# Peptides against a protein of PDB entry 6J54, part 212

Target 1, 223 residues: chain A of PDB entry 6J54
Amino acid sequence: NENLFASFIAPTMMGLPIVTLIIMFPSLLFPTPKRLINNRTISIQQWLIQLTSKQMMAIHNQKGQTWSLMLMSLIMFIGSTNILGLLPHSFTPTTQLSMNLGMAIPLWSATVFTGFRYKTKTSLAHFLPQGTPALLIPMLVIIETISLFIQPVALAVRLTANITAGHLLIHLIGGATLALLNINTMTAFITFTILILLTILEFAVALIQAYVFTLLVSLYLHD
Target 2, 42 residues: chain B of PDB entry 6J54
Amino acid sequence: QFQFTGIKKYFNSYTLTGRMNCVLATYGGIALLVLYFKLRSK

## One batch from the design tools (peptide; made by RFdiffusion4, then SolubleMPNN)

Design b2_p25_6_s2 (from b2_p25_6, 18 letters changed)
Fold by OpenDDE base, seed 2:
Structure b2_p25_6_s2 (fold): chain B 223 residues (1-223), chain C 42 residues (1-42), chain A 25 residues (1-25)
Amino acid sequence: as target 1 above (223 residues)
Amino acid sequence: as target 2 above (42 residues)
Amino acid sequence: LFSELLTALALELAEIAEQALLLAL
């Protein structure tokens, strides 16, 4: 089973981590505009960024809109890395739980602390849902507190698990297809068709998970 | 509209202030319990 | 909620794809 997870090992060359270059590579695909009217590709990218920014910032006040740049950069980073990870023999840094935790924990803590700083009463009140019977208040407060601390873990694990599972399935089906090429070409063709469908699904999952990750961070900021 | 009197005025699950106070009271109670067990263990 | 999110995202992606196609042509 070690061969199945070989693609998830952080690539190194001569002891030097190539992961850093892989993480920085998506940034090259999004150049900064220098003209009023840019190339078609850049214009589409800017349009997408504007649309996503409008959707995400619709929930926030002016104070929350300050986080727009960070949230948009986050979704672009996660989305681009996830999509690039679907290329053959590619490595996705977002499959690494450590990376996702490294993003989730600081962002989550920042949102929680921001909530406590500017909306102290509301933030404290979130530990107790409205209309709770008096006898259940202590238990519910404890549960809600635990739920709060699970948020960054769930945020990171959700992204990691979905991307990792997708990659694992692609590798398994791809390997099965190659194995069946020498046994039964017809069955191999069916398996290959499934692989194509799965790849399309993984493209969607890659974008969805990036959006969900950023959206949840944004929602936690809104409280 | 809810009319609360006495302790329910400060500790209720319907008002924002009441919810906040309930949370603080719960945390305070837990902190006191932890402190009690810590001091009891000596 | 998850199904609604998926449907909403699918619709948004479809609209974006159409607009992107129009911009690309």
Scores: peptide ipSAE 0.115, ipTM 0.692, DockQ to the pose 0.018; fails the geometry check
Fold by OpenDDE base, seed 5:
Structure b2_p25_6_s2 (fold): chain B 223 residues (1-223), chain C 42 residues (1-42), chain A 25 residues (1-25)
Amino acid sequence: as target 1 above (223 residues)
Amino acid sequence: as target 2 above (42 residues)
Amino acid sequence: LFSELLTALALELAEIAEQALLLAL
């Protein structure tokens, strides 16, 4: 449906890409603290960031904790863009697979290269599970190697598919409710209730997908 | 806790070093096969 | 719903393929 898919086209104004401005906009919602005791909104934001950072970095050593700044910025970026995308007639950059690949591939490669640099023996041994029968060793090593290269693709596609599917479902049910208003008001009311419940679910999914994306990057770093 | 002797000392699926050597041997074998087919095609 | 989801995915993949082709040429 043309009207349905039009929301996923990259917006441009006067030949200039507005996508760049949309990507930079969420950064304005998180200002840096300038006072010892900040406003309630800023203090809550900093508190949430600190709690999330403590939970994610609990499994990492001192060297892994160096990645805390990057991981926290990533979760805040993805989370904020996903939430803003749920506004009416809004464009979410994370629905574009190209953007998610642009994030997933460099982060994945950085985690893999970091593993090989500082934990070479453990990283190589990770391609063979412990206790494997001798006859299955060559095949299993190949499978684990393929699994490694599928990780960045799965990471990008998972985020894109979840957010895109949510947007499509909201638009489809929303269109159905409008169509049923002139046919049966009772059925339209039921469909509208489902739409409200779905929108609440999508808010949760938006935050969960941001967390899962960042968590998986962290797990790949931990090996 | 596992004490292996002979070839099993270097190639086993229970020790970290043994697992690493098995992976390297597998990659080396694949590389040699690819090289063989490439040279054969020339 | 499922057919539209597949169509949307196909369109996104087509756009990525076009961009990749432009970079390759």
Scores: peptide ipSAE 0.176, ipTM 0.712, DockQ to the pose 0.034
Fold by OpenDDE base, seed 3:
Structure b2_p25_6_s2 (fold): chain B 223 residues (1-223), chain C 42 residues (1-42), chain A 25 residues (1-25)
Amino acid sequence: as target 1 above (223 residues)
Amino acid sequence: as target 2 above (42 residues)
Amino acid sequence: LFSELLTALALELAEIAEQALLLAL
């Protein structure tokens, strides 16, 4: 029997993983501009990149703005993969926790190390909030340290859980709709309407999660 | 603004330097505790 | 549902382990 998780199995051909090709595919959708006035699609893409770049880098100094390219590439990658994952019978690589951890942990460690390198005093001071009573200092420092190590896990799990849950809901409601077509057509129509609304929501979630992931990485850099 | 004297000047939760020193002291204390228990077990 | 989640998780972990083994060889 087919299970609900069959769509989350990593696709393979002759025992070779094709996930690498799927991950590389979104890069083909964003060609480099070669003209002063590009096509409408490229112009819209550049416009969106510029807007998001301005919003995300507004919180950073000139030194932090050097990370703009990496952060923008990250949001474009996650956003594009999430949107493509909403296509029928598609595989979303970002539903794989291993992939998200593979992105979250290095980026988090890079932000933490960058903070310690250039803002050592401020970074160390973040383990102790200002105005803490003296008796609570040891406990609070421990809690803040644990909180720091939870950040990469929370970052990866948030993205994975949101995208995975969305796909599961779409499959469940879709399956229910198909099952109800032979039982009650009116109820099936209602369920189908819910499916459409849910699909629209998942498109929004796909973009939001990409933005949140990148934003949090940026905020950790701003430490 | 903040006029701390004595040990409070170096270990406080209001100044940046004080916060840093408190964090370092806490980590140092934990490290010493771990070392103590490790040496005690031997 | 819980059993399916566990099996799915086990499958993912097995795939990760297999990939790690392939990279180590």
Scores: peptide ipSAE 0.118, ipTM 0.692, DockQ to the pose 0.033
Fold by OpenDDE base, seed 4:
Structure b2_p25_6_s2 (fold): chain B 223 residues (1-223), chain C 42 residues (1-42), chain A 25 residues (1-25)
Amino acid sequence: as target 1 above (223 residues)
Amino acid sequence: as target 2 above (42 residues)
Amino acid sequence: LFSELLTALALELAEIAEQALLLAL
């Protein structure tokens, strides 16, 4: 099973972690526009950012719109890293739970604290759903409090599990295809076709998970 | 909108203020229980 | 596949927990 999970080990060169460079690499793919009319690539990027920004921030008021830059940067980072991770023999930083927790916990805490600062009454009221029978109030408040603390864990685990599972599946099917090349060429062709379809699916999953992660953070901010 | 009288005015699961007060009361109760057990263990 | 994924996740969580424990001490 070591070869199965070998691709998820943080890469190092001479004991120095290259993972830092890998994490920073996607930033190079999004240069700042300097011309009135930029290249097609930059224009498409700005267009996508604008569309996603409008969609995600539509639920927020003017104060919530302040988070637009942070949320857009987050989705661009996660999305780009996930897509780059699907390249052959690539290391995906977002498969590391520590990475995702490092993003989820601060963002979640920021949203929760922001909620308590600006919407104290509403935020406190969310610990008790409307219409709860009086006898169940104490227990439900406790459950809701626990649920709040599970949110950052859920964000991190969801992203990590989905991306990791996709990578594992691609690796397994790819390995099976190679093993079957000398056993049965026809079967190998079938597995290869499945691999291609799976890869396309994982590209979609990569973008969806990036969007879901940022969307949930945005929803927590909205309360 | 609901109209409540008495204690239900301040502690209810329908109004925003009522829900807030219920949450605060619950946390206060838990804090008191923790304090009680802490003092009891001495 | 699912069991292997859970095992991998458990190992990562264990490492994080160990690091957190070391930082807490």
Scores: peptide ipSAE 0.140, ipTM 0.722, DockQ to the pose 0.036

Design b2_p25_6_s3 (from b2_p25_6, 18 letters changed)
Fold by OpenDDE base, seed 2:
Structure b2_p25_6_s3 (fold): chain B 223 residues (1-223), chain C 42 residues (1-42), chain A 25 residues (1-25)
Amino acid sequence: as target 1 above (223 residues)
Amino acid sequence: as target 2 above (42 residues)
Amino acid sequence: EFSELLKALLEELARIASLSQLALL
């Protein structure tokens, strides 16, 4: 069972953790533009960032748009780490729950506090859905309060579980293909095809999870 | 749209102010209950 | 859609609660 989860162990070199280098590595893939007309790669990156920023910030007013830089950096970070994690024998920092909680809790708290600071009435009103029968008000307020505190946990667990499950499936199917290569080449070919399809799916999941994570943070900011 | 009279004017689930007051009342009630049990144990 | 589902569930719960109160009378 240890071999199945060996890829999720934090990598170390000579007893020193190299996780910090892995976390910082994606930043090297996104250089800052220095020219008005950049090369093709940087131009495509900037174009994608602009498109994503417009979509993410469309729900926010001018005050909320001040968070654009942070939200875009978040989606770029999570997206890049997730995609890089799908490389063979690579480590994804986002498979670590501690990493995702470390991002989710501060961002969630910031959004909640910002809501209470600038929209106190609306934020307090969110603990009670509109049109609730009078008899259910106390219970529902308690449930909504609990739901609020579950938000950062759900945010972190969703990202962690999806990426981890994907990696686990790739490893399991990959291991099965290798085992079947010497037993039955035909079945091994079938499982290999499934592996390819699964890897393509995981690329999509990696991007979706990055988007969902950032979107939910943005949504909580909007209330 | 809604005409509320009496206590319903301040405590309703349809207006923002009413919802806010309901939430505050609920939290206040819970706080008082907790305080009651804390004082009762002494 | 989720809000509508929640409203529907709350309405059903309210109905059950009301019936329960009537049963206790």
Scores: peptide ipSAE 0.015, ipTM 0.705, DockQ to the pose 0.014
Fold by OpenDDE base, seed 3:
Structure b2_p25_6_s3 (fold): chain B 223 residues (1-223), chain C 42 residues (1-42), chain A 25 residues (1-25)
Amino acid sequence: as target 1 above (223 residues)
Amino acid sequence: as target 2 above (42 residues)
Amino acid sequence: EFSELLKALLEELARIASLSQLALL
């Protein structure tokens, strides 16, 4: 059981947290372009950033597009950390709820405050859906207010739960595969196939969760 | 498109201004209730 | 706009007060 959760323990070396270095590491994988024609890897990265930026910013007006840098940096950060976390014997910072809350709460608050600052009437009106019967107004306003405060928590928990669950499944199936190798090779092969399929799925989930996290932040900004 | 008269002009669930005022009124009412209970217990 | 809102609120309060008086009769 200790080995199962060992990958989720914050790594420390000589009492010093290495988490800071791990968090900063993904930034080194995305260097700024310096040439007109960059390397293939950098070109692909820039193309992906432009593609995602175009899709996400299509929802926003000119003022909302000022958040493009923040949102793109966020998706790249979460995506890269999640992908790196799928490497064997790696620590994924996004499995820590504290980190995800630390990202979700400020971003959520920023979007809410931005909404109240520039679109005060619309933002306040969102607490009451259009066409609500008069008798249900107070209750519905309370519910919408509670819903608003649950948003950052749901955002953080969603990311944490999806990444953590994926890691746990990979470890469990991987451990089962290794155990079955000494018992039945055929069954171990089946389990190994499942592990491969699961790994592919988790690779996709890692990217999707990064996208969804950023998209929801963007959507809250649009509202 | 919606023609409201009297208080419904300011407090309705169909217009943006009306919805905003309803929200503000709800928060104001809750604040007053909380204040009332706080002052009553003191 | 605020003056009109205040007037509308006062009118509604007056209406409620009148109805309350009728209910007490």
Scores: peptide ipSAE 0.026, ipTM 0.644, DockQ to the pose 0.025
Fold by OpenDDE base, seed 1:
Structure b2_p25_6_s3 (fold): chain B 223 residues (1-223), chain C 42 residues (1-42), chain A 25 residues (1-25)
Amino acid sequence: as target 1 above (223 residues)
Amino acid sequence: as target 2 above (42 residues)
Amino acid sequence: EFSELLKALLEELARIASLSQLALL
């Protein structure tokens, strides 16, 4: 069982963590444009960034659009790290709950604080749904308050669980495929097909989870 | 849309101000309860 | 879906509350 989680151990060299370098590596994949007409890859990247930016910022006012740069950087970071993590024997920082909490908690607190700063009345009113019977108001306010504090945890756990589960499945099915090659070739072929389909799914999940994470942060900002 | 009179004007679940006041009243009530138990422990 | 669920729950609770008020009268 320990061998299954070996890929999730933070790599170190000479006792120094190289995780910082791994985290910084995706930034190299997104160079700043220097030409009016850039390479095809850069042009596609910019196009995707613009599309996602327009989609996510459409729900925000002018003040909320100030967060566009941060949110776009976040989605690009999480998305790139998740995709790179699907490479063979690669370490994905987003599989670490500590990192996801480290991102979720500050962003959540910032959004909550921003909400209280600029929309105090609306933010306070958000603790009570509309049309609540008078007798249930105190209890529902308490529940909603608890729900607020669960948000950062749920945000981090969702990302961590989805990425981690995907990696585990790939490793397990991959290992099973290799083991079945010597036992039954036909079954191994079926398992291999499942592995391919799962890998494609995990690429999609990697992008979706990055989007959902950023979107939820954005929605919390909008309240 | 809704016309409320009396206490319902300030404490209702439909208006923004009413909802805010209900939330504040709830937190205030909890704070008072905590304070009561704290003082009782002395 | 969650909002709809919440609305449904609130409607049921409101129904119970109305019945309780009738019982107290």
Scores: peptide ipSAE 0.016, ipTM 0.710, DockQ to the pose 0.013
Fold by OpenDDE base, seed 5:
Structure b2_p25_6_s3 (fold): chain B 223 residues (1-223), chain C 42 residues (1-42), chain A 25 residues (1-25)
Amino acid sequence: as target 1 above (223 residues)
Amino acid sequence: as target 2 above (42 residues)
Amino acid sequence: EFSELLKALLEELARIASLSQLALL
């Protein structure tokens, strides 16, 4: 229905796109600490950032740790935008494939380029798995090259599809609950319970997708 | 551990250098094929 | 390394040629 997909249209005010303001809004939720001992909320936030940073950078060498700031900013941005997108009647920028491609392609190209620049031999050898039979070498190299180019597309589509599917499902079940309120109260109660469970699941999915997106970018950098 | 002689020294699926050479040879072969078809079409 | 590669290729071609001659005899 038209009402179902209306939430995915980019909002405008007086003909001007407000998407820029929506994208900048999550940055206001993470203020820089001014004191040595900060508020409890800021302290927990900084602690979580430090834990996630240590976990993600454990795989990387000293040269890879230079990307720590960018990767942490990416996970915080995607995570915050996904959570804010679950608010009622809110626009989620990460549901737009153009935005996710705009993030995935430059990051992927940067990781591949850095790999070829500093680890040329290892990067080229990655196109051929060890122990491959001689007859399958040309075909397998071609398949692996195609797989490399599919990586940025898969990264963007995965994030977009999961968030979009979640929003659609919440709206569909929500509409069904409202329709069933006038028909049968018992069935409406069951569908409402499912809606609550689904919303909890979507909160978890929003955080997991942010983590997986950043982790895969980090993994491509390590390879 | 792996001592290869002859052409297997350069084109091997087990050594890092051999794998790199196999990849480069494959790309070179594809480039030559594309070039051949492009020149034939003109 | 390129000179060694060329020598290895020539040796392999010589081996194939010798085997083909043995098959024809």
Scores: peptide ipSAE 0.027, ipTM 0.630, DockQ to the pose 0.024

Design b2_p25_6_s4 (from b2_p25_6, 16 letters changed)
Fold by OpenDDE base, seed 3:
Structure b2_p25_6_s4 (fold): chain B 223 residues (1-223), chain C 42 residues (1-42), chain A 25 residues (1-25)
Amino acid sequence: as target 1 above (223 residues)
Amino acid sequence: as target 2 above (42 residues)
Amino acid sequence: MFQQLLQALAEELARIALAAELASL
């Protein structure tokens, strides 16, 4: 019970939160390239960044491509924090809804304000889908306005829920596996196999959620 | 090309300008309603 | 569609986690 949520408690050293250090740690894993031909790890990282950048910026015009640096930094940050969070006895900052809201709300507001600033007519027109019957216009505009305000919440909750749920499942299945080892080794082996599969899935989810979070921010910018 | 005449030219759901005007009119209407109820409660 | 799939997956995982937690109580 207390052991289930122990991994989600913000770590403190001498009463001071270490969350700031944990948040900054992923940045140390991505050094700036200084050589024409870098080591294998940096080369792979650069290749992945270039691929993701190419895919994400393909939907944007030249003005939207100015956000490439911020979007790439965002995906690298969330992705790295999520992967590091899957390490044993690690704290994942992205399991905290406050952190994800702190990222989602400013990014969402920036995309919305950018849309209103540069594409005012299109952004205002987005509140009303094309071909709407005249009688449904007021109601649909209200619904679309509410939908807009739900977007940052949906971004934050999606990321938080996916990462938190995965960690809880790994912990629960892991605990069940340990409990079953003392009862029946065969059933424990089955549960352990499920745990391995779930861990692999969680690694994929960690990367997918980073990508989806960044992609949705990018799509809101495009819209 | 949609050929709208009269008020439908400015308030339609098919053109960008028409959609924008509909949205602005909706917000304006809501604001007026809120203002009306606020003034009525005093 | 991908967003809906991810949301559905997240909701399902959250439900499973909640159910497992309730079962452990």
Scores: peptide ipSAE 0.024, ipTM 0.675, DockQ to the pose 0.025; fails the geometry check
Fold by OpenDDE base, seed 4:
Structure b2_p25_6_s4 (fold): chain B 223 residues (1-223), chain C 42 residues (1-42), chain A 25 residues (1-25)
Amino acid sequence: as target 1 above (223 residues)
Amino acid sequence: as target 2 above (42 residues)
Amino acid sequence: MFQQLLQALAEELARIALAAELASL
């Protein structure tokens, strides 16, 4: 079990946590454009940011579009950390529930408070779905209130669980492949093929989870 | 679209205002219940 | 719209998880 979870332990160097440096590292991958015509890498990055921003902010009005910078930074951060975490012997900060809660709770709170500030009537009305039978109104309002408070937890746990599960699976199959190399080379080759396919899947999952996290935050803002 | 009369005008699950009032009434009721039990336990 | 999106997302994630589980067998 220690071998399985060792990759999720916060790395330390000389007794100092390197987690802060790891969290900041993705920012170095996205330099600000300085030239009229940038290189291919920066151009592709800007293009992707523009596409994602157009997609996410399409559901928002002008006031909601003020959050575009924050949401784009969030998706780029989570996406980059998730992808970098798939590198061998890399620590993925987003596997830490504390980090994800640290992102989810403030963002959720900000969206909820923004909703109450600008759309008080609508926000209060969201605690009661339309068409609810009169007898169920009090109970449903309570349930919906509880549901609201579960949102940040669900947001954090979803991201954590998906990334952690993927890493564990890669680790397990990778370990099995190494063990089988000494037993049967043919079976090891099969497991290695599965490992490659799984790794490709995890790259997709990493990006999807970043998108979903940001999208849900955006959607809470829209409501 | 929906025309309600009497109490249903203010407390309904179809109109925005009605839904808001229902929510406020529910929270108010809960607050009163909590207050009642708090005072009763003393 | 939100519930539909969540449902669609849940279905997609379930498919991915299932595919991963099947691949691991």
Scores: peptide ipSAE 0.027, ipTM 0.695, DockQ to the pose 0.023
Fold by OpenDDE base, seed 2:
Structure b2_p25_6_s4 (fold): chain B 223 residues (1-223), chain C 42 residues (1-42), chain A 25 residues (1-25)
Amino acid sequence: as target 1 above (223 residues)
Amino acid sequence: as target 2 above (42 residues)
Amino acid sequence: MFQQLLQALAEELARIALAAELASL
């Protein structure tokens, strides 16, 4: 079991944590375009960013669209870190709950405070769904208040749990494959095939979780 | 459009203002209860 | 190990289902 969690230990070099370098590394993969016509890779990246930006900002008014840069940077950061984390012997910063809470809490608080500042009536009204029976109003307001405070935690834990569980599963099946290679080659081949399929799935999960995280932040901003 | 009269005009679960007032009333009630128990414990 | 694998697979499927549901919102 100790070997399963070894990949989640913050890497150190000469006793110094190098997590900061790992977190900054994805920024090197997205260079700022300097040409009118960029190379194929940068053009595809810009196209994807533009498409995702259009989808995410479609739900926001003009004031909400001011958050576009932040939300797009967030999705690119989480997505790139998650994808890079699937590389062999790599460390995924998003498996650290502290990092995800560090992102979720400020973003959530910013959305909530923005809501209270510009749409005070609507924000307060969100604590009570429409059509609630009068007798249930106090209880429902309390539940909705608790739900509000759970939002940043749920946002962070969702990302952490999904990425961590995927990594653990890859390690588990990978370890089983190696063990079975010495026992039965045919069974090991089946397990290896499952491992490949799982790895492909984890790539999809990595992108989906980045999108979901950013989308939920965006939705909280809209609400 | 629901026509509310009396207290229901200000405290309803259908209108935006009504919901806001219900939320404020609930928080106010809880705050008063907490204050009551705090003062009683003294 | 097999039970752990099944549990892990079930959890993975649940994660994908949840992610898909959340992405549809």
Scores: peptide ipSAE 0.027, ipTM 0.680, DockQ to the pose 0.018; fails the geometry check
Fold by OpenDDE base, seed 5:
Structure b2_p25_6_s4 (fold): chain B 223 residues (1-223), chain C 42 residues (1-42), chain A 25 residues (1-25)
Amino acid sequence: as target 1 above (223 residues)
Amino acid sequence: as target 2 above (42 residues)
Amino acid sequence: MFQQLLQALAEELARIALAAELASL
């Protein structure tokens, strides 16, 4: 089990945590354009950013569109860190619950406070669904209040659990394939095929989780 | 479309204002209960 | 719907991971 969880230990060099350098590394992959006509890679990146920005901001009003820069930076950061984390023997910062909570709590609190500041009546009314029987109103308001406070926790845990589970599964199946190579080549080939399919799935999951995390923050802002 | 009269005008589950008032009343009631138990414990 | 799908996927992945862990014991 020590070998399975070794990839989740924060790396240290000379007694200093390298996590700060790992977190800053994805920002270097997205340089600012210097030319009117950029390289093909930068053009594709800008095109993808523009498409995702248009889709996410279509739901928001003009005041909500001011958050576009923050939301786009968030999706690019999480997506890039998740993809880089799939490299062999790489540390993924998003597997750490502390990091995800550090992102989720401020973003959630900002969306809730902005809601109460600009749309106080609508935000307060959100704690009570329409058409509820009078006897259930006090209980339902309490449940909805608790649900609100669970949102940042669910947001952080979802991202952490999905990425962590994927990494563990790749390590487990990878270990099984290596063990089966010495026993039966045919069974090892089947397990290896499953490993390849799983790695492809994890690449997709890494991108989807980044998108969903940002989308949920966006939806909380809209509500 | 719903014309509520009396107390139902202020406490409705169908109107935005009514829902808000119900939520505020619930929080106010809970706060008063907590205050009562705190004062009773002293 | 998408949240439910993601939750279902996460639960399925968790079940597979648990099964793999049990198989490795």
Scores: peptide ipSAE 0.023, ipTM 0.658, DockQ to the pose 0.023

